Peptides against a protein of PDB entry 7PB4. Designs and how they scored, part 141

Target 1, 105 residues: chain A of PDB entry 7PB4
Amino acid sequence: KMLNIKEYKEKLLSTLGEFLEDHFPLPDRSVKKKKKNIQESSVNLITLHEMLEILINRLFDVPHDPYVKISDSFWPPYVELLLRNGIALRHPEDPTRIRLEAFHQ
Target 2, 218 residues: chain B of PDB entry 7PB4
Amino acid sequence: DALQMAVGYFEKGPIKASQNKDKTLEKHLKTVENVAWKNGLASEEIDILLNIALSGKFGNAVNTRILKCMIPATVISEDSVVKAVSWLCVGKCSGSTKVLFYRWLVAMFDFIDRKEQINLLYGFFFASLQDDALCPYVCHLLYLLTKKENVKPFRVRKLLDLQAKMGMQPHLQALLSLYKFFAPALISVSLPVRKKIYFKNSENLWKTALLAVKQRNR

## One batch from the design tools (peptide; made by RFdiffusion4, then SolubleMPNN)

Design b2_p10_8_s3 (from b2_p10_8, 6 letters changed)
Fold by OpenDDE base, seed 3:
Structure b2_p10_8_s3 (fold): chain B 105 residues (1-105), chain C 218 residues (1-218), chain A 10 residues (1-10)
Amino acid sequence: as target 1 above (105 residues)
Amino acid sequence: as target 2 above (218 residues)
Amino acid sequence: LRLMIEELLL
């Protein structure tokens, strides 16, 4: 049973990876011209694949608290994409936390 | 400069100690409006003010007025548009502001300096087709952005499903016709041969200003 | 995306 869940998770992530790279790539932030001190935090954005991997891992590793805190590495369009498509849910009391929707429950 | 002071006010926010916050805000807003409609705004000014309008820093009335005066002097930076789309997803702006933004984006599309990064947002725009209020404007934007590589079977299915739900809307028909042009094998349905593509005139709000911008940049 | 996830999850 556990082996099948791990294999299923890996297959899911692998199949999603190609689709997400093709259809939802990160925009290149490199066009920042050298101008002044606006603390645009040099936070590296993670891919949508990496974001889903984090959410899936959290659901499996900590099923009683499957929520992930939205970090500065979470690109807002990705968060909105997951929420609008019913792939993720916001925590009812903390809008800074999201979980993967349990499709198998 | 009065414009620089106005932009700086919106960027830094109101000084806590100002007794007449509303009068000061209105003064700076009128300054931005006057310059934008007469001369247009520099790309840097649009970058600042567009982010402010969508960040939820001010009330919906102020955000709407700022967004309505996002008229370029020359060009709009693609980076400003990418950041703006990011703010739309944060959910701090109203539905009416989102509609106005898509109208603005369509109207100003030719003044955006590059399209490569905006094209990477194709999937996010396509996901917004499910919003009935956004759908007409998103179809127009997608019509401007769509390349052959964007036409996929799942997107065709989604557009046909939307057409089944909403009926034969002119904006959906326009986008489907473009999809059929790029990938005729994916669209078996007979589309009416329309000689003219009709989108909702999103640009009407800026028509006079855009003509003036085009004349200054010739 | 949901349909693909659903197809992958089913």
Scores: peptide ipSAE 0.036, ipTM 0.751, DockQ to the pose 0.238
Fold by OpenDDE base, seed 5:
Structure b2_p10_8_s3 (fold): chain B 105 residues (1-105), chain C 218 residues (1-218), chain A 10 residues (1-10)
Amino acid sequence: as target 1 above (105 residues)
Amino acid sequence: as target 2 above (218 residues)
Amino acid sequence: LRLMIEELLL
């Protein structure tokens, strides 16, 4: 039973990854025009897939505190997308923390 | 240059020690406004000021005034638009600022140097259709951005659901008509043949300024 | 997207 759940999760994550890459890709920041002065923090943005994987894993690993801290690697449009579609919720007391919404309650 | 000093003031922020912070702010804001409406702004100036207006660094009144004077001299960098969309998502700007930004983006669409990265944001713009205040302007933006590859069954369903919820809005009908043009098999519903497409953005706040810019660049 | 995530949680 547990092996089948893991394999199913991996397959679903893979399918989700393809969908997210097609419809919600990261902007190509490779046009680093060498304009020196804007400290665009060289923080590598994670994909929406990676963000969802982090949220899902946190929900399963730590169900009593399923919140993830928003890092600089979290692209703000992705955070807003998740919140606006009711996929994620902000922590009521800490707006820097988000969790996956429990769709099965 | 007075403009460079004004831009530098907004970039660095208010110097703590000035007793007359409001007078200094107003002076620099008027400088930016005067140059923008007279000559337009350089792409670099727009990049800086647009980010400032959307970052929540200043109050809503200041941000609104800055955004209203984001008039290009020649072009707007696509990178500035991508950054701006990112700031909108941080949630530090007011709902009125978001509406104004989408109005600005539609008005300035032809002055943006490239569209490749903006097209990648299609899904984010589409997700903003659920906001009733943004919906008319987002429909107009999507009407400008939509390609055949963007017309998917799930997006068609979402547009039809929105139409069922809010009625046959002119801006939504315009977008649905474009979707039907690209993918007639996905939209079996008869759409009213409208000879003229009307978007709420027909009353462009920048119309006079943009005409003047186009005349100077000829 | 929501439906796909709901399916992942199932």
Scores: peptide ipSAE 0.036, ipTM 0.721, DockQ to the pose 0.351
Fold by OpenDDE base, seed 1:
Structure b2_p10_8_s3 (fold): chain B 105 residues (1-105), chain C 218 residues (1-218), chain A 10 residues (1-10)
Amino acid sequence: as target 1 above (105 residues)
Amino acid sequence: as target 2 above (218 residues)
Amino acid sequence: LRLMIEELLL
C-alpha cells in the first residue's frame, strides 16, 4: 500500500512536471551581476512543480496538519494560481499557510 | 533633482517627523505626474514607482495616480512588468488597480524592451480571464502575446466555456479567432468573420502621452 | 491545471 502511494505520487509529480515547465515556467531573473547595492533579496524561487511536491508531501506525511508555510521561495504568482484554481486553500486562521485541496474527500 | 526627491520619498516612505505628511505626499505626487506627462519617466523610475503602486504601501487613490503616470521616456523594463505581475498576485492592491494595470500593460506593450519573460507569464494572464473585470484587457494582452505554441486544447476549451458563460464578447471572439488561425483543427466552431477586431481601446488614458513618447523617440 | 491535478489525484 505505501509503495503504491509513493509510486503514484512520483508518477503524478513527473506528469505534472512536464506540463508545469511548459506552461508555468519561472521567469529567468537575468541577475546581471552588476555590483549595485540594491539588496535584491537573492531568494531562490522554487518551481511550481517543487511547490506542488511540497504540498503533496505535506498532505501525505502530516494529514492532520497538511498546511505548509509560505516561504520567500514561493513565487507569489504560483501561490495565487494554486489558490484561484482551487488546488490549494489558505489556512482559515493563518493566511501565511496553505494546503493542497483534498480532492479525495 | 525634484523628481529624484519625489521618487526617493515614495521608495523610502515618509520621514516620521513630517507634520504635513499629506502635503508632502501631494507635492511629490504632483512632481512625478508633471514630469511623467511632460517628458516621461526613466525605466528605473518606472521600476520603483510601479512596484510602489502595486505593493499596497500607499492608499488606492495614491496608487491609482502613480499608475496613471507610468509613462516611459523611452522604454519600460520587462523585469518591472514581471515584478508588477508578482505584486498583483500578492493581493495588496485593489481590483480597480488590477484593471488599471492591465489597461496600462496593453497601452504600454510596445514600449516594453523585451517580451521573452512576459511570454512566460502567458499562463498567469490566461488564468486571469475568469475575472470579468479583467477579461477584456487580458484578451487584448493575450492577443498580443499568443503564439502557436500557446494554443492548447485545454485553453481552447476554457475560452469556449467562457464564451458560453459570458456570451459572444468581441474581445473573446478576437482571441478565439487568433487561436483558430494558429490551430484551426482545435476550433470547429464557426466564428463570425469580423473584419475589424475592435478591442475597446477608445478610452486609452495614455493616448496623447504615447503619441508624444513616439514622437520623442523617432 | 485543477482538472489535471484532479485526474492525477483520482
Scores: peptide ipSAE 0.036, ipTM 0.711, DockQ to the pose 0.284; fails the geometry check
Fold by OpenDDE base, seed 4:
Structure b2_p10_8_s3 (fold): chain B 105 residues (1-105), chain C 218 residues (1-218), chain A 10 residues (1-10)
Amino acid sequence: as target 1 above (105 residues)
Amino acid sequence: as target 2 above (218 residues)
Amino acid sequence: LRLMIEELLL
């Protein structure tokens, strides 16, 4: 059972990788550091693939608390995409936490 | 100048100690509105104010007024649009603000300096078609953005499913017709030949202002 | 995306 889950996870992530890169790439932040004090938080955004990997890993590693905190590295459009498509769910009491939807049930 | 002071007020936020916060806010808002409608705003001013309008820093009435005066003097930076789309997804803005933003984005589309990064947002805009309030304006935006490479089987299926749910909406028919033009093999259904493309945002709030911007930059 | 994930998860 566990081996099948890991292989399944890897296959899922591999198949999604190309699709996510083609259809949901990160925008090139031209970090032209023009000195204007907009704290463009120099936070490195993670890819949608990496975000899904984090969510999948959390679901398998901590199934009783499968929620991940939304960090500043989580690009808001990706979070919205996952939530809107029913791929992720917000925690009912903490909107800063999301989990992967258990499609395997 | 008065505009820089007004922009600086919105950027820094209201200083807690001002007894007349509402009068000060209204004064600065009127300053921004007056300059925007007369002369347009610089790209940097739009960058700051657009982020403020969508961040939820102020109330919906203020955000709506700021967004309505996001009129360029020359160009809008695509980076400002990317940041704005990010703020829309944070969920701190009202549904009416989201609708107004898409109307603004369609109206200002020709004034955006480049489209490369906006084209990367195609998938996010396409996902917003499921929102009934946004759908007419998102269809118009997608009609402006769609290239042959964006026309994929899964998107065709989603548009046909949406048409089955919503009926033969003029804005959806326009987008489907464009998809059929780029990829006729993916769309077997007969689409009615419409001589006139109709989008709900054909008449925008900025028509007069945009004519003035085009005249100043000629 | 959901359908792809569902097809991959089935």
Scores: peptide ipSAE 0.037, ipTM 0.787, DockQ to the pose 0.216; fails the geometry check

Design b2_p10_8_s4 (from b2_p10_8, 5 letters changed)
Fold by OpenDDE base, seed 4:
Structure b2_p10_8_s4 (fold): chain B 105 residues (1-105), chain C 218 residues (1-218), chain A 10 residues (1-10)
Amino acid sequence: as target 1 above (105 residues)
Amino acid sequence: as target 2 above (218 residues)
Amino acid sequence: LRQMIEELLL
């Protein structure tokens, strides 16, 4: 069972990788470091693939608390995409936490 | 100048100590509105004010007024649009603000300096077709953005599913017709030949302002 | 995307 889950996870992530890169790439933040003090939050955004990997890992590693805290590295359009498509759910009491939807139930 | 003071007020926020916060806010808002409709705003001013309007820093009435006066003097930065889409997804703005933003984006589309990054947002805009309130405006935006490479089998299926759910909506038919033009093999369904493309956003709130902008930049 | 995930998860 556990081996099948890891292989399944790897296959899922591999197959999604190309699709996510092609259809949901990160915008090139041309951080033109022009000196204007707008703290463009120098936060490195993670890919949608990496975000899904974090969510999948959390679901398997901590099934009793499968929620991940939304960090500043989580691009809001990706969070919204996951929520809108029913791929992720918000925590009912903490809107800053999301989990992967258990498609296996 | 008065505009810089007004933009600075919205950027920094109201200083807690002002007894007449509402009068000060209204004064600065009227300053922004007056300059925007007469002369347009600089790209930097639009960048600041657009983010403020979508961040939820102010109430919906103020955000709506700010967004309505996001009229460029020359161009809108593509980066401002990318940031704005990010703010929309944070969910701090009302549904009416989201609708107004997509109307604004369609109206201002020709004034956006570049399209490379906005084209990368294609998938996010396409996902917004599921929102019944946004769907007409998103179809119009997608009609402007769609390239051959965006026309994929899964997107065709989703558009046909939406058509099955919503019926033969003019905005959806316009987008499907464009998809059929780029990829006729993916759309076996006969689409009615409409001589006129119809989008709900035909009445542009900014029509007069945009004509004035085009005249100043000629 | 959901269908792809569902098809991969099934």
Scores: peptide ipSAE 0.043, ipTM 0.806, DockQ to the pose 0.260; fails the geometry check
Fold by OpenDDE base, seed 3:
Structure b2_p10_8_s4 (fold): chain B 105 residues (1-105), chain C 218 residues (1-218), chain A 10 residues (1-10)
Amino acid sequence: as target 1 above (105 residues)
Amino acid sequence: as target 2 above (218 residues)
Amino acid sequence: LRQMIEELLL
């Protein structure tokens, strides 16, 4: 049972990876024009694949508290995409936390 | 200058101690409006003010007025548009502001310096087609952005499903016709041969300003 | 995307 869940998770992530890279790539922030003072926080954005992996891992590792805190590495369009498509849900009391929707419940 | 002071006010926010906050806000807003409609704004000024308008820092009325005066002197930075789309997804702006943004984006499309990063947002724009208020403007934007590589079977299916739900909308037919042009094998449905593509005239709000921008850049 | 996830999760 546990092996099948891991294999299923890996297959899910691998199959999604290609689709997500093709259709929802990160924008290249590389236009570092040298202008001085705006502390654009050099926060590295994670891919949508990595975001889903985090959410899936949290659901499996901590099923009683499957919520992940939205960090500065979470690109807002990805968060909105997951929420709008019913892939993720916001915590009812803490809008800074999201979980993967349990499609099997 | 007066414009720099106005932009700086919006960027830094109101000083807490000002008794006449509303008068000061209105003064700076009028300064931005006057310069924008007369001369256009620099790309840096648009970068700052566009993000402010979409961040939810100010009320909807102020945000709407700022967004309406996002008229370039020369060009709009693609990075400003990417950041703006990010702010739209944070959910701090009203539905009316989202509609206005897509109208603005379509109207100003030719003045955006590059399209490479905006094209990467294709999937996010496509996902917004399900919003009935956005759909006409998103179809127009997608019509401007669509390349052969964007025409995929799942997107064709979604457009046909949307057409089944909403009927034969002119904006949706325009986009479907472009999809059929790029991938005729994916669209078996006979589309009416329209001699003219009709989108909702999103640029009407900026028509005079856009003519002036085009004249200054010649 | 949801359909793909659903098809993968089913």
Scores: peptide ipSAE 0.041, ipTM 0.809, DockQ to the pose 0.237
Fold by OpenDDE base, seed 1:
Parts: C-alpha cells; structure tokens; sequence
Structure b2_p10_8_s4 (fold): chain B 105 residues (1-105), chain C 218 residues (1-218), chain A 10 residues (1-10)
C-alpha cells in the first residue's frame, strides 16, 4: 500500500512536471553579475513542481498537520496560483502556512 | 537632484525625525509626478517606484498616485514588470491598485524593453481572467502576448466557460478570435465577425503622456 | 491546473 502511494505520487509529480515547466516556468532572473553591493538576497526560488512536491509530501508525511510554511523560496505568483485555483489553502490562523487541498475527501 | 531625493525618500522610507511626515511625503510625491508627466522617468526610477507602489509600504492613495506617474522617459525594464507581478501576488496592494497596474501594463506595453520573461507569465495572466475587474485588461494583455504555442485546449475551454458565465464580452471575443486564428480546430463556435476589436482603451489615463514619450523618442 | 491535479490525484 505505501509503495503504491509513493509510486503514484512520483507518477503524479512527473506528469505534472512537464505541464508546469511548459505553462508556469520561473522567470529567468537575469543575474547580471554586476558587482554592485546591492544585497539582492539571492534567494533561490523553487519551481512550481518542487512547491507541489513539498505540499504533497507534507500531506502524506504529516496528515494531521499538512501545512507548509511559506519560505522565501516560494515565488509569490506560484503561491497565489495554487490558492486561487483551490489547489492549496491557507491556514485559517496563520496566513504564512499553506496546505494542499484534500482532493481525497 | 530633486527627483533623486524624492525617489530616495520612497526607497529608504521616511526618516523618523521628520515632524511633518505628511508634508514631506506630499512634496516628494509632487516632485515625482511633475517630472514623470513632463519628462518621463528613467528605467531605474520606475523599477524602484513601481515596486514601492505594489509592496504595500505606503497607503493606497499614495500607491495609486505613484502608479499613475509610472511614465517612462524611454523604456521600462522587463525585470521591473516581473517584480511587479510578484508584488501583486503578495496581496499587500488593493484591488484598485491591481486594476490600475494591468491598465498601466497594457498602456505601457510597447515601452517594455523585452517580452521574453513577460511571455513566461502568460499562465498567471490567464489565471487572472477569473477576476471580473481585471478581465477586460487581462484579455487585452493576453491579446498582445498570445502566440500559437499558448493556445491550448484547456485554455480554450476556460475562455468558453468564462464567456458562458459573463456573456459575449467584446474583450473576451477579441481574445477568442485570436485563439481561433491560431488554432481554428480548437474553436468550433462561430464568433461574430467584429470589424473592430474593442478593448476598453477609451480611458487611457496616459494617452497624452504616451504621445509625448513617443515624440521625444523619435 | 486544478482539473489536471484532480485527474491525477483521483
């Protein structure tokens, strides 16, 4: 049973990967290596695929607290995309935490 | 320079010690407005001020005034637009600010230096079609951005569903007509042959400013 | 996207 869930999850993520890369790619930050001292916080943004993987993993690993804290690596457009499409929900008391919507109710 | 001082004020924020914070804010805002409408703003100034207007650092009235004066001297950096879209998604700006931003983006579209990264945001703009207040302006933006590669069956379905909900809106029909042009096999519905594509362009707040910018850059 | 996720999660 657990193996089938893991394989299913991997298949889900792989199938989503191509679609997400084609339709919702990260904008290329032209890291102009210009030496100027502006501490642009080089926060590496994760892909929408990686974000969904984190959310799915949390739902499976910790079903009683399926919420993930929004990190600086979470590109705000992706967070908004997930929330607006009802793919994710904000925690009712902590807007910095989101969960995958339980499609399996 | 008075403009540099004004931009620096908005960027760094009010120095705590100013007894007359509101008068200082108004002075700097008027400086930005005056320069923007007369000469336009440099790409760097637009980058800074656009981010400020959308970050929620200031109140909605200030943000609206800043955004209204985001008039380029020459070009707008695509990176500024990408950052701006990111700020819109943080949710610290009002709905009216979002509408104004999309109006601005459509109005200033030709002044954006590159479109490669904006084209990557196609999916996000498309998702914003569900917002009734944004829909007319997003349709216009998508009309400018749409390539054959963007015309997918799921997007066609979403546009048809939206048309079923909202009725035959001119802006939605314009976008659907473009989709039918790129992918006629995906759209079996006969679209009314409208001789003119009518987007809500009649109220371009920047019409006079844009004419002046185009004249200076000729 | 939701439909696709739903179709994949179902």
Amino acid sequence: as target 1 above (105 residues)
Amino acid sequence: as target 2 above (218 residues)
Amino acid sequence: LRQMIEELLL
Scores: peptide ipSAE 0.042, ipTM 0.773, DockQ to the pose 0.285
Fold by OpenDDE base, seed 5:
Structure b2_p10_8_s4 (fold): chain B 105 residues (1-105), chain C 218 residues (1-218), chain A 10 residues (1-10)
Amino acid sequence: as target 1 above (105 residues)
Amino acid sequence: as target 2 above (218 residues)
Amino acid sequence: LRQMIEELLL
């Protein structure tokens, strides 16, 4: 049973990878190095694939607390995309935490 | 410069000590409004003020007034638009602010210096079609952005589903007609041949200002 | 998965 879930997860992530890269790529942050003063925090944004992987892993590893804290590496459009389409849910008491929605209901 | 002081006020926020915070805010807001409508704003000023308007740093009334005066002197940076879309997704702005932003984006589309990164946001804009308040403006934006490579079977299906739900809306028909132009094999349904494409807000709030900007940049 | 894909396609 556990092996089948892991294989299914890996197959899911691999199948989504190309689609997510093609249709929801990260914007090229032209690091305009020149204007020093805007501390645009050089936080590396993660891909939507990596974000989904984190959410899926948390759901499987910690099913009783499947929530992930939104970090500065989470691109806001990705968070909104997941929430708006019912792929993720915010924690009812902590809007900084999200979980993967159970697709099997 | 009075404009630099006004922009700096919005960027740094209200200095704690001023008893007359509202009068100071109104003074700086009027300064930005006056310059924007007379001369337009520099790309850097738009970058700062657009982010402020969408960040939720100020109240909805202030944010609305700032957005209404985001008139370029010459160009708008694509990076400012990408950052703005990111702020919209943070959820600190009102629904009315989101609508106003999309109206602004459509109105200012030709003044954006580049489109490469905006085109990468196509999927995010398409996802916003399900919002009934945004749908007319998003259809107009997508009509401006759509390339042949964006016309996929799943997007066609979603547009047809939206049309089934909402009825034959002029803005949906305009976008579907463009999709049929790029990929006729994906759209078997007969679309009414409309001689005139109609989008809501063909007359935008900035029409007079944009004419003045175009005249100065000739 | 199919639902997730369909929702991501929106």
Scores: peptide ipSAE 0.039, ipTM 0.800, DockQ to the pose 0.115

